# Peptides against a protein of PDB entry 5HDT: the designs that were tried, part 118

Target 1, 163 residues: chain A of PDB entry 5HDT
Amino acid sequence: MVVKTFMDMDQDSEEEKELYLNLALHLASDFFLKHPDKDVRLLVACCLADIFRIYAPEAPYTSPDKLKDIFMFITRQLKGLEDTKSPQFNRYFYLLENIAWVKSYNICFELEDSNEIFTQLYRTLFSVINNGHNQKVHMHMVDLMSSIICEGDTVSQELLDTV
Target 2, 163 residues: chain A of PDB entry 5HDT as posed
Amino acid sequence: MVVKTFMDMDQDSEEEKELYLNLALHLASDFFLKHPDKDVRLLVACCLADIFRIYAPEAPHTSPDKLKDIFMFITRQLKGLEDTKSPQFNRYFYLLENIAWVKSYNICFELEDSNEIFTQLYRTLFSVINNGHNQKVHMHMVDLMSSIICEGDTVSQELLDTV

## One batch from the design tools (peptide; made by RFdiffusion4, then SolubleMPNN)

Design b2_p24_1_s1 (from b2_p24_1, 14 letters changed)
Fold by OpenDDE base, seed 3:
Structure b2_p24_1_s1 (fold): chain B 163 residues (1-163), chain A 24 residues (1-24)
Amino acid sequence: as target 1 above (163 residues)
Amino acid sequence: MKGVSAEERKELRKKHAEELKKKR
């Protein structure tokens, strides 16, 4: 239900953005980020991805630590892309497509721990990419990584080793 | 590839946000 709400929300409704701000903040709480159910975590990730889309070019999360936690959380969910036959694959695809299209990770450049975030993202993507993925999945993965490379000023050696 | 400044990144995000409003 919550995921559907954010999926249907557009960026032009400032009143709605304000109305759902508290909900957006609650979705980033440890309660949801550390939820024991993997399907719930996936839905939360998709919802967070939509929140980044809706609130672009900024995010409603002002704490750098919280932003880091969120992106590390989203990155962990991307591991689910490894199984193309999973019943939840379409939602994993949605997550990937969304974050690639929105370029949601690009706000991480302003974080002190950006290298850690990007490194984990790249490692995760390379760990799950396989020949079972269709061209669209590959395209989104490449788009996501390329966008970060193109806009990045400094890249850690660890990240370079991953690429 | 040489990265862009924080200011340039912010501008890029602003421009991209406008594209996002067009939806897919």
Scores: peptide ipSAE 0.532, ipTM 0.895, DockQ to the pose 0.801
Fold by OpenDDE base, seed 5:
Structure b2_p24_1_s1 (fold): chain B 163 residues (1-163), chain A 24 residues (1-24)
Amino acid sequence: as target 1 above (163 residues)
Amino acid sequence: MKGVSAEERKELRKKHAEELKKKR
């Protein structure tokens, strides 16, 4: 229900964006980010990815700490890409495709802890990148990392040397 | 490696947001 709502929402529908603002805020609460069910957390991550798409160029989350928590949360979910035979793999693929296309992580350049966020993202991606993924998965991973490298001014040399 | 400035990044995000509205 919630996932479908954001997937089908148009960025030009200001009335709908206002209507679902409270829902967007609730999905970023600790209740959902720390939910005990792994499948629920994946669905939450997909919803958050869609929220970033809908509310671009700026997210509806005003707290830098909350934004950091969200991106660290999404990064942790990307570990699920390691099992290509999982019934949930298609949702992990959707998450990766979305954040790569939207360039969601580029908002993080404005955060004080951007280097930590990007470092954790790259470490996570490199941990799963060579697990028999198809070309589309590889393209999205490369697109995601390349966009950050090209647009970043706070990316550490250590991180650049790893790529 | 030097990246774009904060202002340039903001403009890039605005332009990209317009592309997102066109759907995939």
Scores: peptide ipSAE 0.538, ipTM 0.896, DockQ to the pose 0.791
Fold by OpenDDE base, seed 4:
Structure b2_p24_1_s1 (fold): chain B 163 residues (1-163), chain A 24 residues (1-24)
Amino acid sequence: as target 1 above (163 residues)
Amino acid sequence: MKGVSAEERKELRKKHAEELKKKR
């Protein structure tokens, strides 16, 4: 399965990264980003998160517009964290943990629309946080937000004023 | 609040990528 393939891949395997480059590009297509099934979109988001981990510090996506679409897509999936009793909650947790640890969103600082991306991320995180979340979820949310604040430029000021 | 430059951010991402290679 595609999900398992990327989860098990190491960053130092250059041959494997090259082999699965086309697959990584296909996963970012409109077919997957606009897929009608919510569970499929979650799986796609997890795969994309792993792709950012594997190809760090760079992403295999060369188009700024495509990168924006991907991160806006991932942000929308994070809404699923609101229901802690969902059968898919563990996968939403994986998504959050991964993007927080990898600091995946930090490449967005180089995008023209970085402010929009970060604003939507923060609004989403604050909208889904609730008393049902355990300490680990809270920790990952804090780590994700703090990494963006610490590395931010002028966009950081606008973000802080918006939240 | 002053942020880091684009060059500094790029270097930070490179350093962090090395940490990611050490696995969780």
Scores: peptide ipSAE 0.537, ipTM 0.898, DockQ to the pose 0.763
Fold by OpenDDE base, seed 2:
Structure b2_p24_1_s1 (fold): chain B 163 residues (1-163), chain A 24 residues (1-24)
Amino acid sequence: as target 1 above (163 residues)
Amino acid sequence: MKGVSAEERKELRKKHAEELKKKR
């Protein structure tokens, strides 16, 4: 229910955004971010990605620490892209496509720990990228990384050199 | 590379948000 709710929500409904604000906040709780079920965590990540899409250009999460936790969490889920034959691959693909298109990580530039977030993201992407991925996966990975590079403020040269 | 200022980033996000409304 929650997954479908956010997936179907449009950005133009301010009333709905307000209505589901508390739900969005709850989805970022430790209960969900540290959920023991891997599939649940993936679903949560997709919901969070949709939340960033819906609430763009801002996010309902005002705490820098919470934002960091969320993006570190999403980054960890991206490891699932490594297995293209997984039954959950399509959902991992959705997650990647969404965050790349939305440029969700770009909000992290305003965080003190942005370098850590971006470093982990790049490390994760490079760890899972392989020749078995289709062109679309590669494209989204490149788009995601390029968006961060183009707007980069505090991105380390070391990280840039890995691209 | 000249980093984009915070103000510029905010503006970019606003502009991009408008594109997101058109749906991909």
Scores: peptide ipSAE 0.531, ipTM 0.894, DockQ to the pose 0.750

Design b2_p24_1_s2 (from b2_p24_1, 10 letters changed)
Fold by OpenDDE base, seed 2:
Parts: structure tokens; sequence; C-alpha cells
Structure b2_p24_1_s2 (fold): chain B 163 residues (1-163), chain A 24 residues (1-24)
């Protein structure tokens, strides 16, 4: 139910955004981020991606540490893109498509640890990309990475070495 | 490379978010 709720919301629904603010905050709790079930974590990641979409350009999360944790969490879920034959691949695709299109990671430029986040993202994407991925998947991966490079004032050497 | 301004980023994100919703 929660997943569907956020998926159906748009950025223009200010009243609804306020109503579900507490829920959005709750979804970022350690209970969900560290949930033992992989499928649950994927669902949580999709919800978080939708939250970033809905609240763009700002996030409802005010803590830099929490934002870092969330994006590190989302990054870890992207590892699931490796198996194109997985029953959950479509949901992983949705996650990728969403964060790439919305440019969700760009909010991380406000964080002191942005380089760490981006480095982990790039490492993850390069680790999972393969010839089994169709053009759309490749496009989203490229869009996601290029957007970060284009909007970044300074790219760390470590990030450059990852690319 | 000059990053997008805050305003440009906001507009772009809103536009992309709308497109994403429409394509679902």
Amino acid sequence: as target 1 above (163 residues)
Amino acid sequence: MKGMSKEEREKLRKEHAKKLKEER
C-alpha cells in the first residue's frame, strides 16, 4: 500500500506531501534500511526513490547523515540489476529509471561526503553493467552518471579513476 | 563544467518527474 501511495503522487500535491511527510521519514529508519529481506529492501528503495521524486528538488530528510545512509542504501540495491533474468528485475529497472530521470543523486552535492556516495554509485554501476542489459538500461546508467559529472563542480580523483 | 543553477535544477527535476509519471 505504501509503495502504491508514493508512486501515484506527484510534485504538485503539496497537501499530500505534508500528510505523508512523517511516513516518508519513517521509511528511512534503520528498521527498513537494514531489513533482512532483500525484496523488502528493494521495495523500500523504490519508495525512497519516489519520495525523492515527489519532494524534488528538496528532500524531506534534514539530516546529512540520514541522506548519506539512504543513498548508500539505494546504491546497494542497484546491485540487483546484474541479474536480468531475476523476477525482480523490473523493479530494479524502475528504481534505476526513476533515480536517473529525476537525477535524485544530485541532492548529494549538498553533502560533505558526496564524493564517497558518487564513488560507490559508479563502482556499483560498473560492476553490474553487462551485455545482457538492453539499450534502455544502458541509457539510464549513462544518464545517471553523466548528470553527476556535468553538475559537479569538482570531481575527485578517486571518482575519475572509477570512471 | 558549470553546474546547473538551483533554479534550473528545480525546473528540470519537475519536468522529468512529470514525464516519468506519464510514461508509467
Scores: peptide ipSAE 0.023, ipTM 0.607, DockQ to the pose 0.381
Fold by OpenDDE base, seed 5:
Structure b2_p24_1_s2 (fold): chain B 163 residues (1-163), chain A 24 residues (1-24)
Amino acid sequence: as target 1 above (163 residues)
Amino acid sequence: MKGMSKEEREKLRKEHAKKLKEER
Protein backbone atom coordinates (compact mmCIF):
# COMPACT_ATOMS: atom_id res chain seq x y z
CA MET B 1 0.00 0.00 0.00
CA VAL B 2 2.74 2.48 0.95
CA VAL B 3 4.69 1.68 -2.22
CA LYS B 4 1.74 2.39 -4.48
CA THR B 5 0.96 5.62 -2.67
CA PHE B 6 4.40 7.09 -3.27
CA MET B 7 4.63 5.81 -6.85
CA ASP B 8 1.43 7.61 -7.84
CA MET B 9 2.03 10.79 -5.86
CA ASP B 10 2.49 14.05 -7.75
CA GLN B 11 5.27 16.49 -6.91
CA ASP B 12 2.78 19.37 -7.03
CA SER B 13 0.57 18.03 -4.25
CA GLU B 14 1.81 19.90 -1.19
CA GLU B 15 -1.02 18.63 0.97
CA GLU B 16 -0.15 15.03 0.23
CA LYS B 17 3.53 15.69 0.88
CA GLU B 18 2.69 16.99 4.32
CA LEU B 19 0.37 14.09 5.04
CA TYR B 20 2.99 11.46 4.26
CA LEU B 21 5.99 13.27 5.76
CA ASN B 22 5.94 11.22 8.94
CA LEU B 23 5.71 8.02 6.95
CA ALA B 24 8.68 9.10 4.82
CA LEU B 25 10.72 9.75 7.94
CA HIS B 26 9.72 6.43 9.45
CA LEU B 27 10.82 4.51 6.34
CA ALA B 28 14.36 5.79 6.84
CA SER B 29 14.58 4.35 10.35
CA ASP B 30 17.10 1.68 11.27
CA PHE B 31 14.23 -0.78 11.57
CA PHE B 32 13.70 -0.65 7.80
CA LEU B 33 17.27 0.03 6.66
CA LYS B 34 18.51 -2.98 8.62
CA HIS B 35 15.53 -5.23 7.99
CA PRO B 36 16.57 -8.90 7.80
CA ASP B 37 14.54 -9.63 4.64
CA LYS B 38 16.28 -8.50 1.43
CA ASP B 39 12.98 -8.19 -0.45
CA VAL B 40 11.70 -5.83 2.22
CA ARG B 41 14.91 -3.81 1.95
CA LEU B 42 14.42 -3.56 -1.81
CA LEU B 43 10.88 -2.26 -1.33
CA VAL B 44 12.16 0.23 1.22
CA ALA B 45 14.80 1.41 -1.25
CA CYS B 46 12.16 1.90 -3.94
CA CYS B 47 10.01 3.89 -1.53
CA LEU B 48 12.96 6.03 -0.53
CA ALA B 49 13.74 6.68 -4.20
CA ASP B 50 10.13 7.76 -4.71
CA ILE B 51 10.37 10.04 -1.68
CA PHE B 52 13.40 11.75 -3.21
CA ARG B 53 11.47 12.11 -6.46
CA ILE B 54 8.39 13.59 -4.78
CA TYR B 55 10.24 16.01 -2.52
CA ALA B 56 12.81 17.07 -5.14
CA PRO B 57 14.83 19.22 -5.19
CA GLU B 58 14.84 18.98 -1.40
CA ALA B 59 14.62 15.96 0.88
CA PRO B 60 12.53 15.58 4.01
CA TYR B 61 15.62 14.24 5.81
CA THR B 62 17.51 17.01 7.56
CA SER B 63 20.37 15.00 9.03
CA PRO B 64 23.49 14.63 6.86
CA ASP B 65 24.27 11.37 8.61
CA LYS B 66 20.82 10.02 7.80
CA LEU B 67 21.17 11.03 4.15
CA LYS B 68 24.52 9.26 3.96
CA ASP B 69 23.01 6.14 5.51
CA ILE B 70 20.14 6.18 3.02
CA PHE B 71 22.34 6.51 -0.06
CA MET B 72 24.76 3.88 1.17
CA PHE B 73 21.71 1.68 1.74
CA ILE B 74 20.36 2.31 -1.77
CA THR B 75 23.81 1.62 -3.22
CA ARG B 76 23.90 -1.76 -1.48
CA GLN B 77 20.52 -2.67 -2.98
CA LEU B 78 21.80 -1.98 -6.50
CA LYS B 79 23.92 -5.13 -6.18
CA GLY B 80 20.72 -7.00 -6.97
CA LEU B 81 20.93 -5.82 -10.58
CA GLU B 82 23.51 -8.54 -11.20
CA ASP B 83 20.95 -11.33 -11.62
CA THR B 84 18.76 -10.45 -14.61
CA LYS B 85 16.72 -13.63 -14.14
CA SER B 86 15.64 -12.83 -10.60
CA PRO B 87 11.90 -12.39 -9.99
CA GLN B 88 12.80 -9.12 -8.26
CA PHE B 89 14.79 -7.74 -11.20
CA ASN B 90 11.93 -5.46 -12.31
CA ARG B 91 12.03 -3.74 -8.92
CA TYR B 92 15.79 -3.33 -9.13
CA PHE B 93 15.28 -1.85 -12.58
CA TYR B 94 12.67 0.54 -11.18
CA LEU B 95 15.11 1.63 -8.49
CA LEU B 96 17.86 2.27 -11.04
CA GLU B 97 15.55 4.08 -13.46
CA ASN B 98 14.15 6.30 -10.71
CA ILE B 99 17.44 7.42 -9.18
CA ALA B 100 18.93 7.99 -12.64
CA TRP B 101 15.94 10.02 -13.84
CA VAL B 102 15.66 12.16 -10.71
CA LYS B 103 19.45 12.39 -10.31
CA SER B 104 18.82 11.65 -6.65
CA TYR B 105 22.49 11.24 -5.75
CA ASN B 106 23.15 14.87 -6.67
CA ILE B 107 21.92 15.87 -3.22
CA CYS B 108 25.03 14.11 -1.90
CA PHE B 109 27.23 16.94 -3.22
CA GLU B 110 26.18 18.85 -0.12
CA LEU B 111 27.52 16.11 2.14
CA GLU B 112 31.03 16.01 3.53
CA ASP B 113 31.37 12.34 2.60
CA SER B 114 30.15 12.74 -0.99
CA ASN B 115 33.30 11.21 -2.47
CA GLU B 116 32.86 8.08 -0.40
CA ILE B 117 29.25 7.73 -1.50
CA PHE B 118 30.04 8.23 -5.19
CA THR B 119 33.01 5.86 -5.05
CA GLN B 120 30.85 3.13 -3.56
CA LEU B 121 28.17 3.78 -6.17
CA TYR B 122 30.61 3.49 -9.07
CA ARG B 123 32.24 0.37 -7.68
CA THR B 124 28.84 -1.22 -7.20
CA LEU B 125 27.64 -0.38 -10.71
CA PHE B 126 30.80 -1.67 -12.37
CA SER B 127 30.60 -4.85 -10.32
CA VAL B 128 27.08 -5.69 -11.52
CA ILE B 129 27.28 -4.61 -15.17
CA ASN B 130 27.08 -7.64 -17.45
CA ASN B 131 26.11 -8.68 -20.98
CA GLY B 132 22.69 -9.83 -19.80
CA HIS B 133 21.56 -6.26 -19.23
CA ASN B 134 19.54 -4.66 -22.00
CA GLN B 135 20.29 -1.27 -23.54
CA LYS B 136 17.96 0.58 -21.15
CA VAL B 137 19.79 -0.72 -18.08
CA HIS B 138 23.14 0.27 -19.56
CA MET B 139 21.79 3.68 -20.47
CA HIS B 140 20.52 4.35 -16.95
CA MET B 141 23.84 3.26 -15.44
CA VAL B 142 25.78 5.54 -17.78
CA ASP B 143 23.37 8.42 -17.19
CA LEU B 144 23.72 8.05 -13.43
CA MET B 145 27.52 8.01 -13.50
CA SER B 146 27.98 10.73 -16.13
CA SER B 147 25.56 13.10 -14.39
CA ILE B 148 27.63 13.01 -11.22
CA ILE B 149 30.85 13.70 -13.14
CA CYS B 150 29.34 16.52 -15.20
CA GLU B 151 27.58 18.30 -12.35
CA GLY B 152 30.25 17.85 -9.69
CA ASP B 153 32.44 20.82 -8.86
CA THR B 154 35.31 18.66 -7.71
CA VAL B 155 35.99 15.03 -8.50
CA SER B 156 38.53 13.20 -6.38
CA GLN B 157 41.35 11.23 -7.94
CA GLU B 158 40.03 8.15 -6.21
CA LEU B 159 36.71 8.55 -7.97
CA LEU B 160 38.47 9.05 -11.31
CA ASP B 161 40.47 5.90 -10.73
CA THR B 162 37.23 4.02 -10.12
CA VAL B 163 35.81 5.08 -13.49
CA MET A 1 11.17 8.42 -17.68
CA LYS A 2 13.03 11.42 -19.07
CA GLY A 3 15.89 12.68 -16.94
CA MET A 4 15.69 15.98 -15.13
CA SER A 5 18.06 18.58 -16.56
CA LYS A 6 20.23 20.90 -14.52
CA GLU A 7 18.08 23.80 -15.63
CA GLU A 8 14.93 22.07 -14.49
CA ARG A 9 16.48 21.43 -11.08
CA GLU A 10 17.45 25.06 -10.75
CA LYS A 11 13.92 26.10 -11.62
CA LEU A 12 12.53 23.80 -8.96
CA ARG A 13 14.97 25.16 -6.39
CA LYS A 14 13.86 28.71 -7.13
CA GLU A 15 10.22 27.77 -6.91
CA HIS A 16 10.79 25.98 -3.64
CA ALA A 17 12.62 28.97 -2.21
CA LYS A 18 9.74 31.26 -3.15
CA LYS A 19 7.21 28.99 -1.50
CA LEU A 20 9.22 28.84 1.71
CA LYS A 21 9.46 32.62 1.79
CA GLU A 22 5.74 33.04 1.28
CA GLU A 23 4.89 30.60 4.05
CA ARG A 24 6.85 32.64 6.59
Scores: peptide ipSAE 0.035, ipTM 0.619, DockQ to the pose 0.095; fails the geometry check
Fold by OpenDDE base, seed 4:
Structure b2_p24_1_s2 (fold): chain B 163 residues (1-163), chain A 24 residues (1-24)
Amino acid sequence: as target 1 above (163 residues)
Amino acid sequence: MKGMSKEEREKLRKEHAKKLKEER
């Protein structure tokens, strides 16, 4: 139910955004981020991606530490893109497409640990990319990485070493 | 689909900020 609700919500529905604010906050709790089931964590990541889409360019999360935790969490889920034959690949694709289109990670530029987040993202993407990925997957990966490079004011040496 | 640019984000941020001020 929760997944469908956020997927069907658009950015212009202010009333719905207010209504589901508490749910959005609850989904970012440690209970969900540290859930033992991998498939549940993937669903949580997709929901979080939808939340960022709906609330863009802002986020309902006010804590910088919470935002960092969320993006590190989403980054870890992207490892699932490695296996193109997985039954869950379509959901991993959805996650990638969403965060690339919305440019969700760009909210991290306001965080003190933005370079750590971006470095981990790049390392993850380069570790999972393979010949089994079609052109659309490659395009989304490029879009995601290029948007961060183009809009970043400062790039750390660590990030440069990762690329 | 082309994603939200920095300029678009800033525009939306300003619009949102304006709305918040008007509601106060």
Scores: peptide ipSAE 0.024, ipTM 0.589, DockQ to the pose 0.119
Fold by OpenDDE base, seed 1:
Structure b2_p24_1_s2 (fold): chain B 163 residues (1-163), chain A 24 residues (1-24)
Amino acid sequence: as target 1 above (163 residues)
Amino acid sequence: MKGMSKEEREKLRKEHAKKLKEER
């Protein structure tokens, strides 16, 4: 139910955004981010991505620590892109497509630990990218990585070494 | 799970562009 609700929402509904604010905050709790079920964590990641899409360019999460936790969490889920034959691959694709299109990670530039987040993202993407991925997947990965490089005024040496 | 449609992507692009302009 929750997944469907956020997927169907658009950015123009201010009333709905206010209504679901508490739910959005709840989804970022440790209960969901540290859920033992991998499929549940993937669903949570998709919901969080949708929340970022809906509230873009802002986010309902005001705590820098919470934002860091969320993006590190989303990054960990992207490891599932490696297996293109997985029944859950389409959801991983949705996650990738969403965050690439929305440029969700751009919010991280406001965080003190942005370089750590981007480094982990790049390491993850390079670890899962392979020739089995179709052109669309490759394009989304490239778009995501390129947007961060282009928007960043200063890139850490560690991040440069990762690329 | 179905990916974003062409129409949805275009809508999001317009909405995002509008919001970015308003924040400048």
Scores: peptide ipSAE 0.016, ipTM 0.463, DockQ to the pose 0.049

Design b2_p24_1_s3 (from b2_p24_1, 11 letters changed)
Fold by OpenDDE base, seed 4:
Structure b2_p24_1_s3 (fold): chain B 163 residues (1-163), chain A 24 residues (1-24)
Amino acid sequence: as target 1 above (163 residues)
Amino acid sequence: MKGMSKEEREELRKKHAEELKKER
């Protein structure tokens, strides 16, 4: 139910955004981010991606530490893109497509640990990319990485070493 | 699909800020 609700919500529905604010905050709790089931964590990541889409350019999360935790969490889920034959690949694709289109990670530029987040993202993407990925997957990966490079004010040496 | 640029984000932020001022 929760997944469908956020997937069907658009950015212009202010009433719905207010209504589901508490749910959005709850989804970022440690209970969900540290859930033992991998498939549940993937669903949580997709919901979080939808939340960032809906609330763009802002986020309902006010804590910088919470935002860092969320993006590190989403980054870890992207490892699932490695296996193109997985039954869950379509959901991993959805996650990638969403965060690339919305440029969700760009909200991290205001965080003190932005370079750490971006470095981990790049390392993850380069570790999972393979010949089994089609052109669309490659395009989304490129879009995601290029937007961060182009819009970033500062790039750490660690990030440069990762690229 | 072309994603939201930094400029677009800023425009939306400004729009939102203006709307909030009107409600006060």
Scores: peptide ipSAE 0.024, ipTM 0.584, DockQ to the pose 0.119
Fold by OpenDDE base, seed 2:
Structure b2_p24_1_s3 (fold): chain B 163 residues (1-163), chain A 24 residues (1-24)
Amino acid sequence: as target 1 above (163 residues)
Amino acid sequence: MKGMSKEEREELRKKHAEELKKER
């Protein structure tokens, strides 16, 4: 139910965003981020991506540590992009497309540990990218990575080595 | 690169929503 609620919400619904703020915060709890079921974690990731879309350019999460945890969590889910034949691939695609279009990770520039987050993201994307991915997937991956590079003030050597 | 069109995004969102409904 929670996932559907955020998926159906748009960015112009300020009143609804305020109403569901607590729900958004609750979704980022360890209970969901560390859920033992992989499919549940994917759904949580998609919902979190939708939350970032809805609240863009800001996020309802005020804790830097929580934001870090969320993006590290989302990054881990992106590993599922590797198997293009998975029944869940469409959801992974949705996740990728969403975060790429919204530029969700760009909020991480506010975090002290942004470099770590971006490094893990790039490592993950490069680890899963393959010739089985269609042009759209490649495009979203490139868009996601290039946006971070272009908008970042400083890119660490470690990140550059990953690219 | 040119991102997904608004229509394509909406379609993708709808597909995802339908998939979530099926799992319920």
Scores: peptide ipSAE 0.025, ipTM 0.562, DockQ to the pose 0.039
Fold by OpenDDE base, seed 3:
Structure b2_p24_1_s3 (fold): chain B 163 residues (1-163), chain A 24 residues (1-24)
Amino acid sequence: as target 1 above (163 residues)
Amino acid sequence: MKGMSKEEREELRKKHAEELKKER
């Protein structure tokens, strides 16, 4: 499984990063991003988050369109945070924690459609946040959103309206 | 984005592994 491969990867090895480059690229294919199984999509999202962590501050994806697709995909998975009683909640938590800590979305500032991505992210987070979330979840959500606002040179009105 | 240390990367890896084990 692709997820297991990246989990076992020596993240300090540049040689290993090169070896898994093709795998990282393959993970972002339509086959995975549009997989019919929700649990598979969640695992893919977690693995993509790991890829961003491993390759930070750069991403192995050179196509702006692909990067956009990936972050829109990850954003869609964050909807699963709404149900705190779900058996998959821990993976959703991991996804949130990872992307918040790594500041993965900050790479989107290089994209022409960054405002669209950030707007969708904020809308998603505000749609799923509820009283069932503990302080740690709330902190990660705040950290994720505040980092984007603080580091962004310009914020669209649409994004401001979402907040 | 900022570069990450080896230690920080390993921490995130461990967290992921732990979460996957809890669900099994």
Scores: peptide ipSAE 0.022, ipTM 0.572, DockQ to the pose 0.050
Fold by OpenDDE base, seed 5:
Structure b2_p24_1_s3 (fold): chain B 163 residues (1-163), chain A 24 residues (1-24)
Amino acid sequence: as target 1 above (163 residues)
Amino acid sequence: MKGMSKEEREELRKKHAEELKKER
């Protein structure tokens, strides 16, 4: 129910944003980020991606540490893109498409540990890229990585070595 | 889903800032 609500929510509805703010904050709790079921974690990641889309260009999360935890969490979920035959692949695709389209990771440029986050993202993407992925998946991966390089003020040598 | 450019994000930030000023 929560997943469908965020997926269909319009960015221009301020009243709805306020109504679901508490729910958005609750979804970023350790209870959900550390949930033992990987399918639940994937759903949580999709919801978080939708939250970033809805509240763009700002996030409802005010803590830099919480933002770091969320993006590291999302990055870990992207490992599921490796198996194109998985019944959950469509949700992994949705996650990738969303964060690439919204450029959600761009908010990380304001974080002190942005280089760590981007490095982990790139390593994860390169680890899961395979010939089984269709052109759309490849495009989203390239768009996500290139956007960070093009819009970043400073790119660390470590990040460049990862590319 | 439509991608948001850096310029579009900046415009939205400006609009949001203006709206917050009007509510005060």
Scores: peptide ipSAE 0.024, ipTM 0.600, DockQ to the pose 0.092; fails the geometry check

Design b2_p24_1_s4 (from b2_p24_1, 11 letters changed)
Fold by OpenDDE base, seed 5:
Structure b2_p24_1_s4 (fold): chain B 163 residues (1-163), chain A 24 residues (1-24)
Amino acid sequence: as target 1 above (163 residues)
Amino acid sequence: MKGMSKEEREKKRKEHAEELRKER
């Protein structure tokens, strides 16, 4: 499956990166980002997270608007973390773990609409945080938010106060 | 709050990318 392929891909293999470049671009299309099936959208988000890992430090997406759409899309998927008993929770956990570890959102600092992206991310995370989450979930949420706060140029106290 | 410059962020992303490749 596409998810497993990206998960196991060697970041040092330029040949593999080239082979799956077209697939990576197609996964960011409106067809997948606006797919009617919620489970498909979650899988797409996980694949996109892996793509950011593989192509770090730079994503294969050249359009700032496309990058914004992708991160807004990923942020919307994180809402699924609210239900810890969902059969899809492990995939939501994977998504969170990946984007926190990779620091995927850090490329958003170079976008004009970075404040909008980060604001939406923080609001989403704070809305889903609950006592049912284990320590690892909390750790990844904190790591994700703190990394952005520490490295940000546009992130200000004012932004944090709005959340 | 003062954040990193664009150059500093780029450097950090490159360094982190190398770490990602070593750990996976």
Scores: peptide ipSAE 0.624, ipTM 0.927, DockQ to the pose 0.838
Fold by OpenDDE base, seed 4:
Structure b2_p24_1_s4 (fold): chain B 163 residues (1-163), chain A 24 residues (1-24)
Amino acid sequence: as target 1 above (163 residues)
Amino acid sequence: MKGMSKEEREKKRKEHAEELRKER
């Protein structure tokens, strides 16, 4: 129910944003980010991706530390893209597509630990990329990385050279 | 390459948010 609610929410509805604000905050709690079930963590990541879409250009999370935790969490879930035959691959694809389309990681430029976040993202993407991925997956990966490179500073470019 | 300033990034995020609202 919660997953469907966020996926179907309209970005233009301020009333809906206010209504589900508390739920959005709870989804970023340690309970969900450290949930022992891998499939639950994937669903949480997808919900968080939708939250960033709905609340763009801002996020409902006011703590820089919490934002860092969320993006590090989402990055860890992207490892699941390595297995194209997994029953959960479609959800991993959704996660990738959403964060690439929304450019959700771009708010990380305002965080002190942005370099760590982007480094982990690039390392993860390059570790999972393989010949089994279709053109759409590759396109989203390129879009995601390109959006960050275009807005990044000299430090971000240095990170790319180290990957 | 010189990256975007904070103000430029903020502007771009606002513009993109408007694009997102048009598509969904």
Scores: peptide ipSAE 0.629, ipTM 0.929, DockQ to the pose 0.798
Fold by OpenDDE base, seed 2:
Structure b2_p24_1_s4 (fold): chain B 163 residues (1-163), chain A 24 residues (1-24)
Amino acid sequence: as target 1 above (163 residues)
Amino acid sequence: MKGMSKEEREKKRKEHAEELRKER
């Protein structure tokens, strides 16, 4: 499975990175980002998260518009964290844990539309956060937001004040 | 708080990438 392949990929293997580059690019296509099946979209999001981990500190996506689309897509998937009893919750948790640990969104500071991306991320996180989430979920949410705030300027603070 | 420069962000991302590889 594609997900397992990326999960097991060595970040230090340049040969493997090159081998899977085309696959990484295809996963970011509209076919996958706009796939009608929500479970497929979740899997795609997890794969994309792993891709950002593997290719850190860079990303194989050279188009700013494509990067924006990807992060907006990932953000939309995070809505699934609201249902803690979902059979797919573990994958949503993985997605959150990964992007928080990798600090994947930090590459968005280089994008012209970074404000829109971060705004949507914060709104989404605050919309799904609740007292029913365990401490780990809360921790990852805080870590994710804090990392962005620390690297951001006054704009990041304004975003926090609006949500 | 002053935001990080582009250079500072890039440096931080590189350093973090190394941490990610070590923690794996």
Scores: peptide ipSAE 0.626, ipTM 0.927, DockQ to the pose 0.764
Fold by OpenDDE base, seed 3:
Structure b2_p24_1_s4 (fold): chain B 163 residues (1-163), chain A 24 residues (1-24)
Amino acid sequence: as target 1 above (163 residues)
Amino acid sequence: MKGMSKEEREKKRKEHAEELRKER
């Protein structure tokens, strides 16, 4: 129910955003972020990505620690991009495409631990990037990293050069 | 490259959010 709800939500409906706010908050709970099922975690990540899209430019999560946890969680899911032959690859692709398009990570600049979040993101992306990925995957990865570098400072560029 | 200010980032996010609603 939760996954379907957020994926199909209309971004233009303020009333719907308010209605499903509690679900958005619940989805970011430890119960879901630490769910033992890998496929569930992936669906949760995709749903969270949609939440960031729907609530852009803001997020319904007011706690900096919670935001950090969410983005670290999403970053961990991106490891699944490594296996291009996985049955779940299309969902991993969706996750990547979404966060790249939405620029969801860009709200992390306002967090004290932004460097940690971006570091882990870059490390993860470079760990999974390979020649087996199609052009769209590469494009989204580049777009995601470039957007962060562009809005960030010299530290972001230095980080990219070191990974 | 110099990074954006907080205000500039916020403005960009608002503008992009409008684009997201129109294009997706």
Scores: peptide ipSAE 0.629, ipTM 0.929, DockQ to the pose 0.791

